# Designs tried in a protein design run: peptides against a protein of PDB entry 6D0Y. Part 25

Target 1, 225 residues: chain A of PDB entry 6D0Y
Amino acid sequence: ETEDHLESLICKVGEKSACSLESNLEGLAGVLEADLPNYKSKILRLLCTVARLLPEKLTIYTTLVGLLNARNYNFGGEFVEAMIRQLKESLKANNYNEAVYLVRFLSDLVNCHVIAAPSMVAMFENFVSVTQEEDVPQVRRDWYVYAFLSSLPWVGKELYEKKDAEMDRIFANTESYLKRRQKTHVPMLQVWTADKPHPQEEYLDCLWAQIQKLKKDRWQERHIL

## One batch from the design tools (peptide; made by RFdiffusion4, then SolubleMPNN)

Design b1_p11_3_s1 (from b1_p11_3, 6 letters changed)
Fold by OpenDDE base, seed 2:
Structure b1_p11_3_s1 (fold): chain B 225 residues (1-225), chain A 11 residues (1-11)
Amino acid sequence: as target 1 above (225 residues)
Amino acid sequence: DAVEELRKQAF
């Protein structure tokens, strides 16, 4: 395969075809594996790029990485390393939207058996521990809580299956923080300010409520027609 | 190694 062809294959995976997505992903994983000896760096860069720039294909690329990791464990490690590095760089650059997306991506990699559930739990423990830091801006605490909570739709089920006690502790700490943090109200939301039937909620409180509901539903999302 | 720690229990 040529580099341009690899780029095309990687970028277009998941698009409509005569074959199933699973079949296409398996096929692509095989192609990529075969080309790693010659194009490892290029493939790595491409996968990192599409992982970052094509959020609509998050699960496609996490699955692809999972398949590729199963074929080449070392490459999977290099990919995770690259993604962690990218996360750190995003944080350093104050690109928090990218950073939170990367956390979600890493979270879904747990489902793909690329990242260990206990390690992800440890990461989230570290995130929520930021709420206990002294003399730091609330925005910092809020972001890490947001990054944690907003990633749970992708990985909450797996984490609770593997590390329920630890997750409960994280949840308790999160709840405690959310209760004591300063609430902010967005003026634009004031139009809907009411106690009943639909009270205005602060964005993290709203997210927390949604995640609690998801947890209550055993992390089963409602089917969308 | 942070990467290894993330992966060692992943099957």
Scores: peptide ipSAE 0.035, ipTM 0.739, DockQ to the pose 0.022
Fold by OpenDDE base, seed 5:
Structure b1_p11_3_s1 (fold): chain B 225 residues (1-225), chain A 11 residues (1-11)
Amino acid sequence: as target 1 above (225 residues)
Amino acid sequence: DAVEELRKQAF
């Protein structure tokens, strides 16, 4: 039936085709728009599902949502609402890996003009402000810093182009926190190879160094993180 | 509203 057909189209987008990916996405956006009057809920559920379960297609689905948002602004809003709700639920359920991925997905939606850059900056300000919370475990502070930093490869360029001063403040606060936080279990995670043995850098310090390098390179990725 | 907050400031 039509619902099964929609599922097939959504799940298979980006696969081998005679047409360009851009053409396929535009075509699919048109098909989905036409079916929204009858199948909005189904389409919304499908998009939320593939967005969460197919991380290898992150940019494909953010682009699709961006195209669909341009065609139907209200539907784009409903999608963002669903994803934010899922993020909140993941945090409540202590599903932190899913939560981090959802933050990354939302970050890339900024590039697709679904989420406003200033709003994403505000979200990251809120994340980094957790480092100033009193009487909370460091793991909580670390997670929000990780969620922020690990999302910057997808959105850092856009945010610095539009809100450089605010981003610099967030970076300064992050750096200050990283300098004063306790570093534990580094020896347990050390990596030794026969040719180049070295202690593994603490995971947030390592990520921070990578992001600083990315920023220095004007957010042009030269190497796989 | 979370959606409105994320979308209200285009620039």
Scores: peptide ipSAE 0.036, ipTM 0.736, DockQ to the pose 0.020
Fold by OpenDDE base, seed 1:
Structure b1_p11_3_s1 (fold): chain B 225 residues (1-225), chain A 11 residues (1-11)
Amino acid sequence: as target 1 above (225 residues)
Amino acid sequence: DAVEELRKQAF
């Protein structure tokens, strides 16, 4: 019964309530902390599950993990370990959509003080360094660039505040790669109307332009990417 | 250790 109750609490957090979200999260963090001695494994599994399967609640669960990490640092570590393992498993399973989301989730954990900003910068440096690998398919290079860029809406502000020089270097390397990479026949994907063509922009170039704009706007989102 | 790498504040 207790396990079922925990599942219910974790799954339903952030839903409509008479109390504030912050109050609910603090309350839940307290409940979970109290139950860790007896149900740590269950709680860990539940949190990993909802973190993966409920992307609409990303910031809710990263915040919850942040609160738990503050209460129990070891548990926070175990959670990060589990998420990293899941990321590796997703990559092995060629589930690249899940993998990208997991990188995004980890990115937001920086904002919640679970992952250190310099460490996340180092991770992104490693991602972008893949563009310099020899004898690898371009799709690999493209994916890591995409994983980096697509995560910046969640963590770019924090990373630039703490590691602006390093981030600029990563951006420069990214830009250089985007200029030299093979583009997949964009002209063939153009939509034509009776009066004028509607060119399709290559997806990474499009994302790059959006991120550049976001950066220019000091990471204040004005539109959904 | 990947966890240590991510959690350690490096300067």
Scores: peptide ipSAE 0.037, ipTM 0.742, DockQ to the pose 0.019
Fold by OpenDDE base, seed 3:
Structure b1_p11_3_s1 (fold): chain B 225 residues (1-225), chain A 11 residues (1-11)
Amino acid sequence: as target 1 above (225 residues)
Amino acid sequence: DAVEELRKQAF
């Protein structure tokens, strides 16, 4: 297949098709595997690009990478390495929106058996340890906590199944930080209702509460019907 | 080495 054709296949996977998504992903994985000897570099670049630029297809591309990793372990490793490099570059460039998404993407790769759960736990331990850094802006501490918490919907279940004790320690440290951090003056931006105005919740506190509930619910999210 | 550490226990 031509490079242009591969690009089209990769970019359009998950779109309207006569076949199921699962069938399309298996088929595409087979095509890509067969073409790796000739187009590995191109395929790698394409996958990295769509992974970054199409966040709405996160689970599609993590699944595809999982399938490819199962077929070609080395290629899976090269992909992970590329994504880690991209995360580091995003952080270095202060592209925090991309960075947090990449953390989420990497988190979902745990479910696809591309990244080991213990390694992801270790990464999150490192993130939360930033809260203990001295003489740094709170925004830095807040971001790493946010990156951790906002990724848990994708990987929390797996991490607790494999490393519950370590996760509990991370949660304890997170909770401790959230209690002592300086909060913005939320009441200043509070929206009042006519009947019973309630305090507007600070965004990290809100996220924390959501994650605590998710944890309590055994990491099972309820669907909106 | 870093990549292998991330992956070796994934299987």
Scores: peptide ipSAE 0.035, ipTM 0.733, DockQ to the pose 0.022

Design b1_p11_3_s2 (from b1_p11_3, 7 letters changed)
Fold by OpenDDE base, seed 2:
Structure b1_p11_3_s2 (fold): chain B 225 residues (1-225), chain A 11 residues (1-11)
Amino acid sequence: as target 1 above (225 residues)
Amino acid sequence: SAIEELKKQAF
């Protein structure tokens, strides 16, 4: 495979095909694995790029990375490291939309067995611990809570299955913060579709309510058209 | 791990 061909294959995966998506992903994972000795850096860069720029294919690429990780654990680790670096860069650049998306991507990598549940819990503990920082803007505290909560639709089920006590602690800390923070009138931002819309309220309170409902529903999302 | 070592950014 040529580098240009690899780019095409990676970018176009998940598009209409005579084969199943699963079959295509397995095939692509095999191709990429075979080419890692020659094109590791290129493949790594490409995967990081599509992970960032094609949010509509989030689950496709997390699955692909999961398959690759199963074939080459070291590459999976390098990919995660690259994504963490990108997350840090996004935060430094004040690109919070990209940053939160990257957190969601990393969250879904837990489901794909690329990131261990305890590691993700540790990340979220670090995020929620920001609420305890003194003499920092509330926007900082709010964003990390938002990043945590908005990622739970992708990973909450897995984390509660494996680390329920730790997650409960994080939830308690989050709830405590939400009760004591200053509330502002901001548009409702839903990071995912819910069957039962909430009244217009502060965006984090709304998100919290949605997550509480999702948790109550055992992290089962209802399919809506 | 890299994910566990993620440090919070100032903003």
Scores: peptide ipSAE 0.032, ipTM 0.705, DockQ to the pose 0.017; fails the geometry check
Fold by OpenDDE base, seed 3:
Structure b1_p11_3_s2 (fold): chain B 225 residues (1-225), chain A 11 residues (1-11)
Amino acid sequence: as target 1 above (225 residues)
Amino acid sequence: SAIEELKKQAF
């Protein structure tokens, strides 16, 4: 395949087809594998790019990477390394929205057998450990907690199945931090109506409550968080 | 390219 054709195939995967999505992904994985000897760097860059630019296709591309990883373990590793590097770059550039999405992407790669559960747990341990850093802005601490919690819908089930004790420790540390952190109050945005008897919760507290419920429901998602 | 088009619509 030519480079342009590869780009087209990668960008268009998951679109309407006479074949199943699974079949298309398997086919594409085969094509990409065959072209790795000649176009590894290009394919790597393309996959990283579409992963970043097309969040609506997150599960499609994580699945594709999973299939590629099964065919070529080294390439899978290189892809993960590239994504982690991109995450670090996003953080350095204060692109926190991109960064949190990348964490979610990496989280779903656990389900695709690209990243081992212990490795993801270690990442989350590192994130939550930021809450213990001294002389750092709370916004930094809050972001890492947010990145952790907001990624759990994608990977919480898998991590608790394999690393429940470690996850409980992370949860305990998170809860402790949430109790002691300063909360932002925006009275002007609070609409108090009779239809909303519950006070507007701070965004991390709200997310925490949602994740706690999700955990209680055995990670069976019934609604979009 | 398709990537360039995606970049244009994404940003």
Scores: peptide ipSAE 0.020, ipTM 0.569, DockQ to the pose 0.057
Fold by OpenDDE base, seed 5:
Structure b1_p11_3_s2 (fold): chain B 225 residues (1-225), chain A 11 residues (1-11)
Amino acid sequence: as target 1 above (225 residues)
Amino acid sequence: SAIEELKKQAF
């Protein structure tokens, strides 16, 4: 059936094929566009599902959504709305691992011209503003800073190109918070400097240092193959 | 990567 076929196409995109990845993505975008009149809800649900469940294909699916958005701006908007709803639900359910991944996915959608740079800046401003909340656990403040910083490898270049002054303000606020917060000794992801020996450091301080290095390197990640 | 190139060309 057509619905099963669509699911198969969406789930298998980026896998071994006789055609190039670019051709496959463009072709799939065309197929999905043609089927939107009849299967919009199904396609939307499928894309949301694979976006959440297949993190190894993040850039494939953000690109696919970007291509679809270029063909149908309304659908692109509906997809973003669905992902934002999912982010809110994840936060309400205290599923912080899913939530941070969704922020990264949304961040890469900026590169695909699905989300406007100012909108992402506003989201990050909101995240960092949590550090100024009174009478809340530090773990809450720390998580939003983590979500912001850990998403910058995907979108920092674009945001600084478009909104450098606003980003500098966010960075200044982040730095100020990191200096005054209570330090803990919790190892976290060290993706960008994992192979470089260094003393054990607090996880947010370590992430901050990695992001500062990435910024200094003009957002060029050396681990990208 | 191919995806990065596609992003730059398609948008």
Scores: peptide ipSAE 0.018, ipTM 0.595, DockQ to the pose 0.043
Fold by OpenDDE base, seed 4:
Structure b1_p11_3_s2 (fold): chain B 225 residues (1-225), chain A 11 residues (1-11)
Amino acid sequence: as target 1 above (225 residues)
Amino acid sequence: SAIEELKKQAF
């Protein structure tokens, strides 16, 4: 394979074809594995790029990386390291939208057996611990809570299956923070019911409620959050 | 840091 051809294959995976997505991913993983001796750096860069820039294909590329990791463990490690570096860079650049997506991507890599569940739990513990930092802006604290909560649709089930006690602790700390933080009120029409008025919730409170419901439903998602 | 806690799954 040429570098240009590899780029095309990686970028176009998941598009409509006569074959199943699963078969296409297996095939691509085989091609990429075979070309690692010659194009490892290029393949690594390409995968990092599509992982970062094509959020609509998150599960496709996490699955692909999972397949590659199973074939070549060392490459999987290098990919994770590269993604961690990218996350650090996005945070340093105050690109929080990219950063939160990268956290979601890393979260789904747990399902693909690329990242260990305990390591992801530890990461989330550190995220929520930011809420306890002194002399930091609330926006920083809010972002890490958001990054944690918004990633749970992709990994909450797996983490609770393996680290339920630790996850409950993280949830308790999150709840405590959400109760004491300053809330930003958006002037929108409040939902009114005949029985109880429902005050408009701000974005983190809304997300928290959604995640709590998802948790109660044993992480069986019935709607897009 | 939170990021430093991420580790690849070992088989």
Scores: peptide ipSAE 0.033, ipTM 0.717, DockQ to the pose 0.020; fails the geometry check

Design b1_p11_3_s3 (from b1_p11_3, 7 letters changed)
Fold by OpenDDE base, seed 5:
Structure b1_p11_3_s3 (fold): chain B 225 residues (1-225), chain A 11 residues (1-11)
Amino acid sequence: as target 1 above (225 residues)
Amino acid sequence: PAIEELRKQAF
């Protein structure tokens, strides 16, 4: 395949097709595997790009990477390394929206057996450990907690199945931090319902409550977060 | 659904 054709195939996967999504993903994984000897760098760059720029296709591309990783384990490792490098660069550049999305993407890669559960737990331990740093802005501490909590819808089930004790420790540390942190008083939008209008909660407290509910529901998403 | 099934089979 030509580079332009590969770009088209990668960008269009998951779109309307005469074939099933399963068939398309398997087929594309096969095509990419076959072209790795000639186009590895290009394929790597393309996958990193779509992983960053097409959040609506997160699970499609994590699955594709998972399939490709199963075919070529070394390439999967190179992809993860590239994504981790991009995460670090985003953080250095204060691109926090990109950074948090990358964490979510990496989280879903655990479900695709591209990233091991213990490695993801270690990452989250590192994130939550920022809450214990001295002489740093609270906004920094808050962001790492946000990145952790907002990624759990994608990976919480898997991590608790394999590393429940470690996850409980992270949760305890997170809860402790949330109780002692200063809450900013910014005008909040009111959530209006027919029967119970209420002011919107502080964003981390709200997220924490949502994640606790999700955990209680055994990580089954019954409602839109 | 299709993705979930694929993941179960492929991984």
Scores: peptide ipSAE 0.289, ipTM 0.894, DockQ to the pose 0.045
Fold by OpenDDE base, seed 3:
Structure b1_p11_3_s3 (fold): chain B 225 residues (1-225), chain A 11 residues (1-11)
Amino acid sequence: as target 1 above (225 residues)
Amino acid sequence: PAIEELRKQAF
């Protein structure tokens, strides 16, 4: 297939079509695999682009990459390396919204057998270690904790199954940081309920509570139908 | 659902 046609196929996968999503993904994986000898670089760039620009299709593209990785492990490795480079560039450019989506994307790649669980644990260890850095803005520390916690819905189950001790250490460090960090004046913001008002919960504390509950629930989430 | 089924088959 032509380069332009590949772009169209990759960008439109998961959209309304005459075929099922499964059929489209399997078919596209086959097409891309066949075209790697001629268009590897272009395909790599396209996949990286849609991964960061179309976060609503995260699971579609992680699955596609998983299918490709199963067919060609070398390409899968190159893709991960490209995504890590993109993550570093996003962080360097202070594009934190893009960066967090990339972390989530990488997290879901663990479920697609593209990234090993220990490697993801190591990444999160590095993130949470930022909380121990001296003379840095709290916003930096907060973001790395946020990036870690907000990615766990995608990968927490797998990581605890494979690296429970290491994950517990990360959680302990996270909890310690959350207890000692400076918080905005949360009591100033009241949430009114039917029975009584209460202080609005701080966003990281709220996220922490949600993740703790998710962990308690064995990482099983209820889905909206 | 469709993704989960595909993943179950593929991985």
Scores: peptide ipSAE 0.283, ipTM 0.892, DockQ to the pose 0.046
Fold by OpenDDE base, seed 2:
Structure b1_p11_3_s3 (fold): chain B 225 residues (1-225), chain A 11 residues (1-11)
Amino acid sequence: as target 1 above (225 residues)
Amino acid sequence: PAIEELRKQAF
């Protein structure tokens, strides 16, 4: 495929076609593998770009990368390295929305056997360790906790299956932090009754509760029709 | 679900 065709193929994968998504992904993985000798850099850039800019296709692209990684392990490694670099750049640029999405993307790559579970655990350990940093803004601590917790829907099951003890430690540290941090309560958006004494739950506390429930449910999510 | 099946088969 030409460079332009590769861009088109990568950008359009997952869109409605005459073939199944599975077939399209397998086919595209094969095409990309075959073209790596000639277009590795371009393919790498394209995959990083769509991984960053097309959140609606997160699972499509993680799967694609997984398939490609299975075909070319070295390229998979290079892709992960590129994504980590991008994450670091996003953090440096204070692009926290992009950064958190990248963490989620990386998280789902664990399910695709692109990133090893222990590596992801280590990343999350690093994130939660920020809560122990002295003389840093709470917003920094909160973000790393948020990035961790908000990624668990994608990877919690896998991590607990393989690294339950380590994950429990991370959870304990997270819980400890959440209990001691300063909380900002948001007013209720809908006041239907005056007999609601409590404001809306703080966003991290809410997320924590959701994740605890998900964990309790063995990371089984409700299927969306 | 389709992706999940693919993942089960491919990985």
Scores: peptide ipSAE 0.286, ipTM 0.891, DockQ to the pose 0.045
Fold by OpenDDE base, seed 4:
Structure b1_p11_3_s3 (fold): chain B 225 residues (1-225), chain A 11 residues (1-11)
Amino acid sequence: as target 1 above (225 residues)
Amino acid sequence: PAIEELRKQAF
């Protein structure tokens, strides 16, 4: 069936091929565009599925969606809506690993001109605003901060180019929260140094430091975070 | 790198 063929094409894009990745993506975008009149719903579902389940191909599929969006803007909008729904469902199901990946995926869609930078900034503002909510578990607050910070390697450059003032505000709010939240530190044993033992950095503090450095380096990555 | 180049051309 044609639908099965589409599934195969979508799932296998980016894998070893005699053709370049660029040609494969352009070709697939053309095929999918042509089939939208008949298989829009199926294509939408397939793209949402691979976007959720194949994190190793994040940039491949965001690029594919970007190409499709350029060909069919309505489809791009529908895809984003579907992804937002999936994000909400993941959060409701307490599937935070899936949720954070979806945020990263959405973040990279900004680079593909599927999501506008101001919209992504607004999303991150909403995330960080959770830190100001009363009577909520810290794990909730921490997750939204984590989702924000861990997505910045993909989109921080673009967002600061477009919305630097708003991003600085989000950073200030994040920093304020990180200073006042409860922290769990594990003492590090200094076996071979004369230095006084100090607590190991907590995971969010560590991530914050990494992102601050990335920002300082103008969002040029020199290592995998 | 290849994707980045594609993005530069396509977007």
Scores: peptide ipSAE 0.286, ipTM 0.891, DockQ to the pose 0.045

Design b1_p11_3_s4 (from b1_p11_3, 7 letters changed)
Fold by OpenDDE base, seed 2:
Structure b1_p11_3_s4 (fold): chain B 225 residues (1-225), chain A 11 residues (1-11)
Amino acid sequence: as target 1 above (225 residues)
Amino acid sequence: SALEELSKQAF
């Protein structure tokens, strides 16, 4: 395969086909595996790029990487390393939207058996530990909590199945932080007929409530996010 | 794991 062809295959996976997506992904994984000896760096770069720039295909590419990892464990590791580097670069560049997406992507890689549950737990422990940092802006603490919580729809089930005690500790620390942090509540943008209108829930509190509900429901979502 | 080692570094 030529580099251009590989790019085309990777970018177009998931598009309309006579075959199932799973079949196409399996086929592509085979093609990519065969080309790793010659195009490993290119394939790594391509996969990192599409993983970063095509959020609508998150599950497609996590699955693809999962398939590749099953075929070539070393490649899977290198890909994860590349993604972690990209995450750090995004943070350094203050691209927090990309950063949170990358955390979510990494989270879904746990489901694809690319990242071990304990490793993801360790990452989240590190994230939540930021809430204990002194003399830092709250926005920093909030972001790491947000990144953690917003990723749980993708990985919470697996993490609680494997590391429930550790996750409970993380949750306790998160809850503690959310209770003590400074909160800004915005009134709801609606016409009120009640004497005491209920303000709009703060975004992290809202997310926390959603995650608590999801946890209560044993991480079974009623709808696809 | 590589992820753990990288995650130990400050973000």
Scores: peptide ipSAE 0.041, ipTM 0.777, DockQ to the pose 0.018
Fold by OpenDDE base, seed 3:
Structure b1_p11_3_s4 (fold): chain B 225 residues (1-225), chain A 11 residues (1-11)
Amino acid sequence: as target 1 above (225 residues)
Amino acid sequence: SALEELSKQAF
């Protein structure tokens, strides 16, 4: 019965309330902390589930985990471990949409002080290093670059503030790969304005250009990617 | 960190 109540509270957080979202999250964090001695495994599982299945509430649940981590550091670590295990399972199951979302979720956990910036940099170094693998399909290389680039809107600012040299190295390696990768030679759709015609870019090239612009703008997002 | 340890494993 108590477990069912916890499930309801966790699933419904962020819905319309008389109180602010921040107040609700703080209250829920307190409730969950108090119940950890008796329901740790259940709470861990519930948080992993909603984090994975409710992408529209990404920032709500990263914030909640951040609050819990501040109260119980060990639990925060266990949550991260569980999420990384889920990421690996998603990749094994060829669920690449879930996998890339999980990378974004982990990225935002850096902002919530759950994951250290150096650890995230190390993960991205590992991802981009896949571009150097021989005798692997390009789609594998492309996916890891995509996972890296598509996560930067959530964490790029923090990583460059703390690990600028390492990030520049990752960017250089990424750029090098994008220049040398094979591109599908299909007649490109051209978008025309009266005075500014331009060809439609390949999706990774387009994403790269957007991220470069975001970086140039000091990670201040002016438009949704 | 746990993240670093797990990230070093092969994906």
Scores: peptide ipSAE 0.040, ipTM 0.773, DockQ to the pose 0.018
Fold by OpenDDE base, seed 1:
Structure b1_p11_3_s4 (fold): chain B 225 residues (1-225), chain A 11 residues (1-11)
Amino acid sequence: as target 1 above (225 residues)
Amino acid sequence: SALEELSKQAF
């Protein structure tokens, strides 16, 4: 395959086709595997690019990487390393929306058997440990908690099945931080109904409540978070 | 794992 053709195949996967998505992904994984000896660097860059620029195809590309990882474990590892580097670059560039999306992408790679559950737990432990840093802005602490919590819809089930004790520790630390962090209370934004006042909940407190509900429901999502 | 080692680095 030529570089241009590979780019086209990777970018267009999951679009309208006469074949099933599963068949197309399996076929593409085979093509990419065969071309790794000649185009490894290019394929790596292409996959990283589409992973971060096409969020609507998140599960398509995590699945593709999962299939490719099963064929070539070394390349799968290199891809993960590249994505971690990209995450760090996004944070350095203050691209926080991209950064949180990359964390979600990595989270879903656990479901695709590309990243081991213990490794993801370790990453989340590192995220939540930021809450204990001294002389840093609260916005930094809040972001890492947000990145952790907002990724759990994609990976919480798997992590609790494999590392429940460690996850409970992370949750306890998160809860402790949320209780002690500074909050902006805006009573004027409360919605007053005829029956009950509905106070405007702080965004992290709201997310925490949603995740607690999801956990209680055994990570079976019933409503869009 | 590689991910764990990378995660130990500063973010």
Scores: peptide ipSAE 0.041, ipTM 0.776, DockQ to the pose 0.018
Fold by OpenDDE base, seed 5:
Structure b1_p11_3_s4 (fold): chain B 225 residues (1-225), chain A 11 residues (1-11)
Amino acid sequence: as target 1 above (225 residues)
Amino acid sequence: SALEELSKQAF
């Protein structure tokens, strides 16, 4: 395959086709695997790019990476490393919207067997540990809690199935922090029904309540987040 | 894992 053709294939996956999405993804994974000897760097960059720029296709690309990882474990590792580097760069550049999306993407990679559950738990432990830092702006502490909580819809089920005790500890630490932090009034976009109005709530408290509900529902999404 | 090691340096 030419570089241009690879780009086209990667960008167009999930679009209208006579074949199933699963079949197309499996086929593309095979094509990419075969071309890794010649185009590894290009394929890596392309996958990182679409992972960042096409959030509407998050599950498509995490699945694709999962299939490719099953074929080439080393490449899967390189992809994860590249995404972590990008996360660090986003944080350095104060691009927090991109950073939180990258955390979400990494979270879904656990479901695709690219990232091990214990590794993701360790990452979240590190995030929540920021709440214990002294003499730092609260916005820093809040962001890491937000990044953790906002990613749980994608990975909470798997992490509790594999590491329930560790997750409980993270939750306890998170709850403790949320109780003692300075509360602020933040505008929120909420999906609500007219028959059940909700008062304006602080954004992390609101998210915490949503995640607690999701956890109670055994991580089956029964509400719009 | 590589992720764990890299995550320690992410914040």
Scores: peptide ipSAE 0.041, ipTM 0.778, DockQ to the pose 0.018

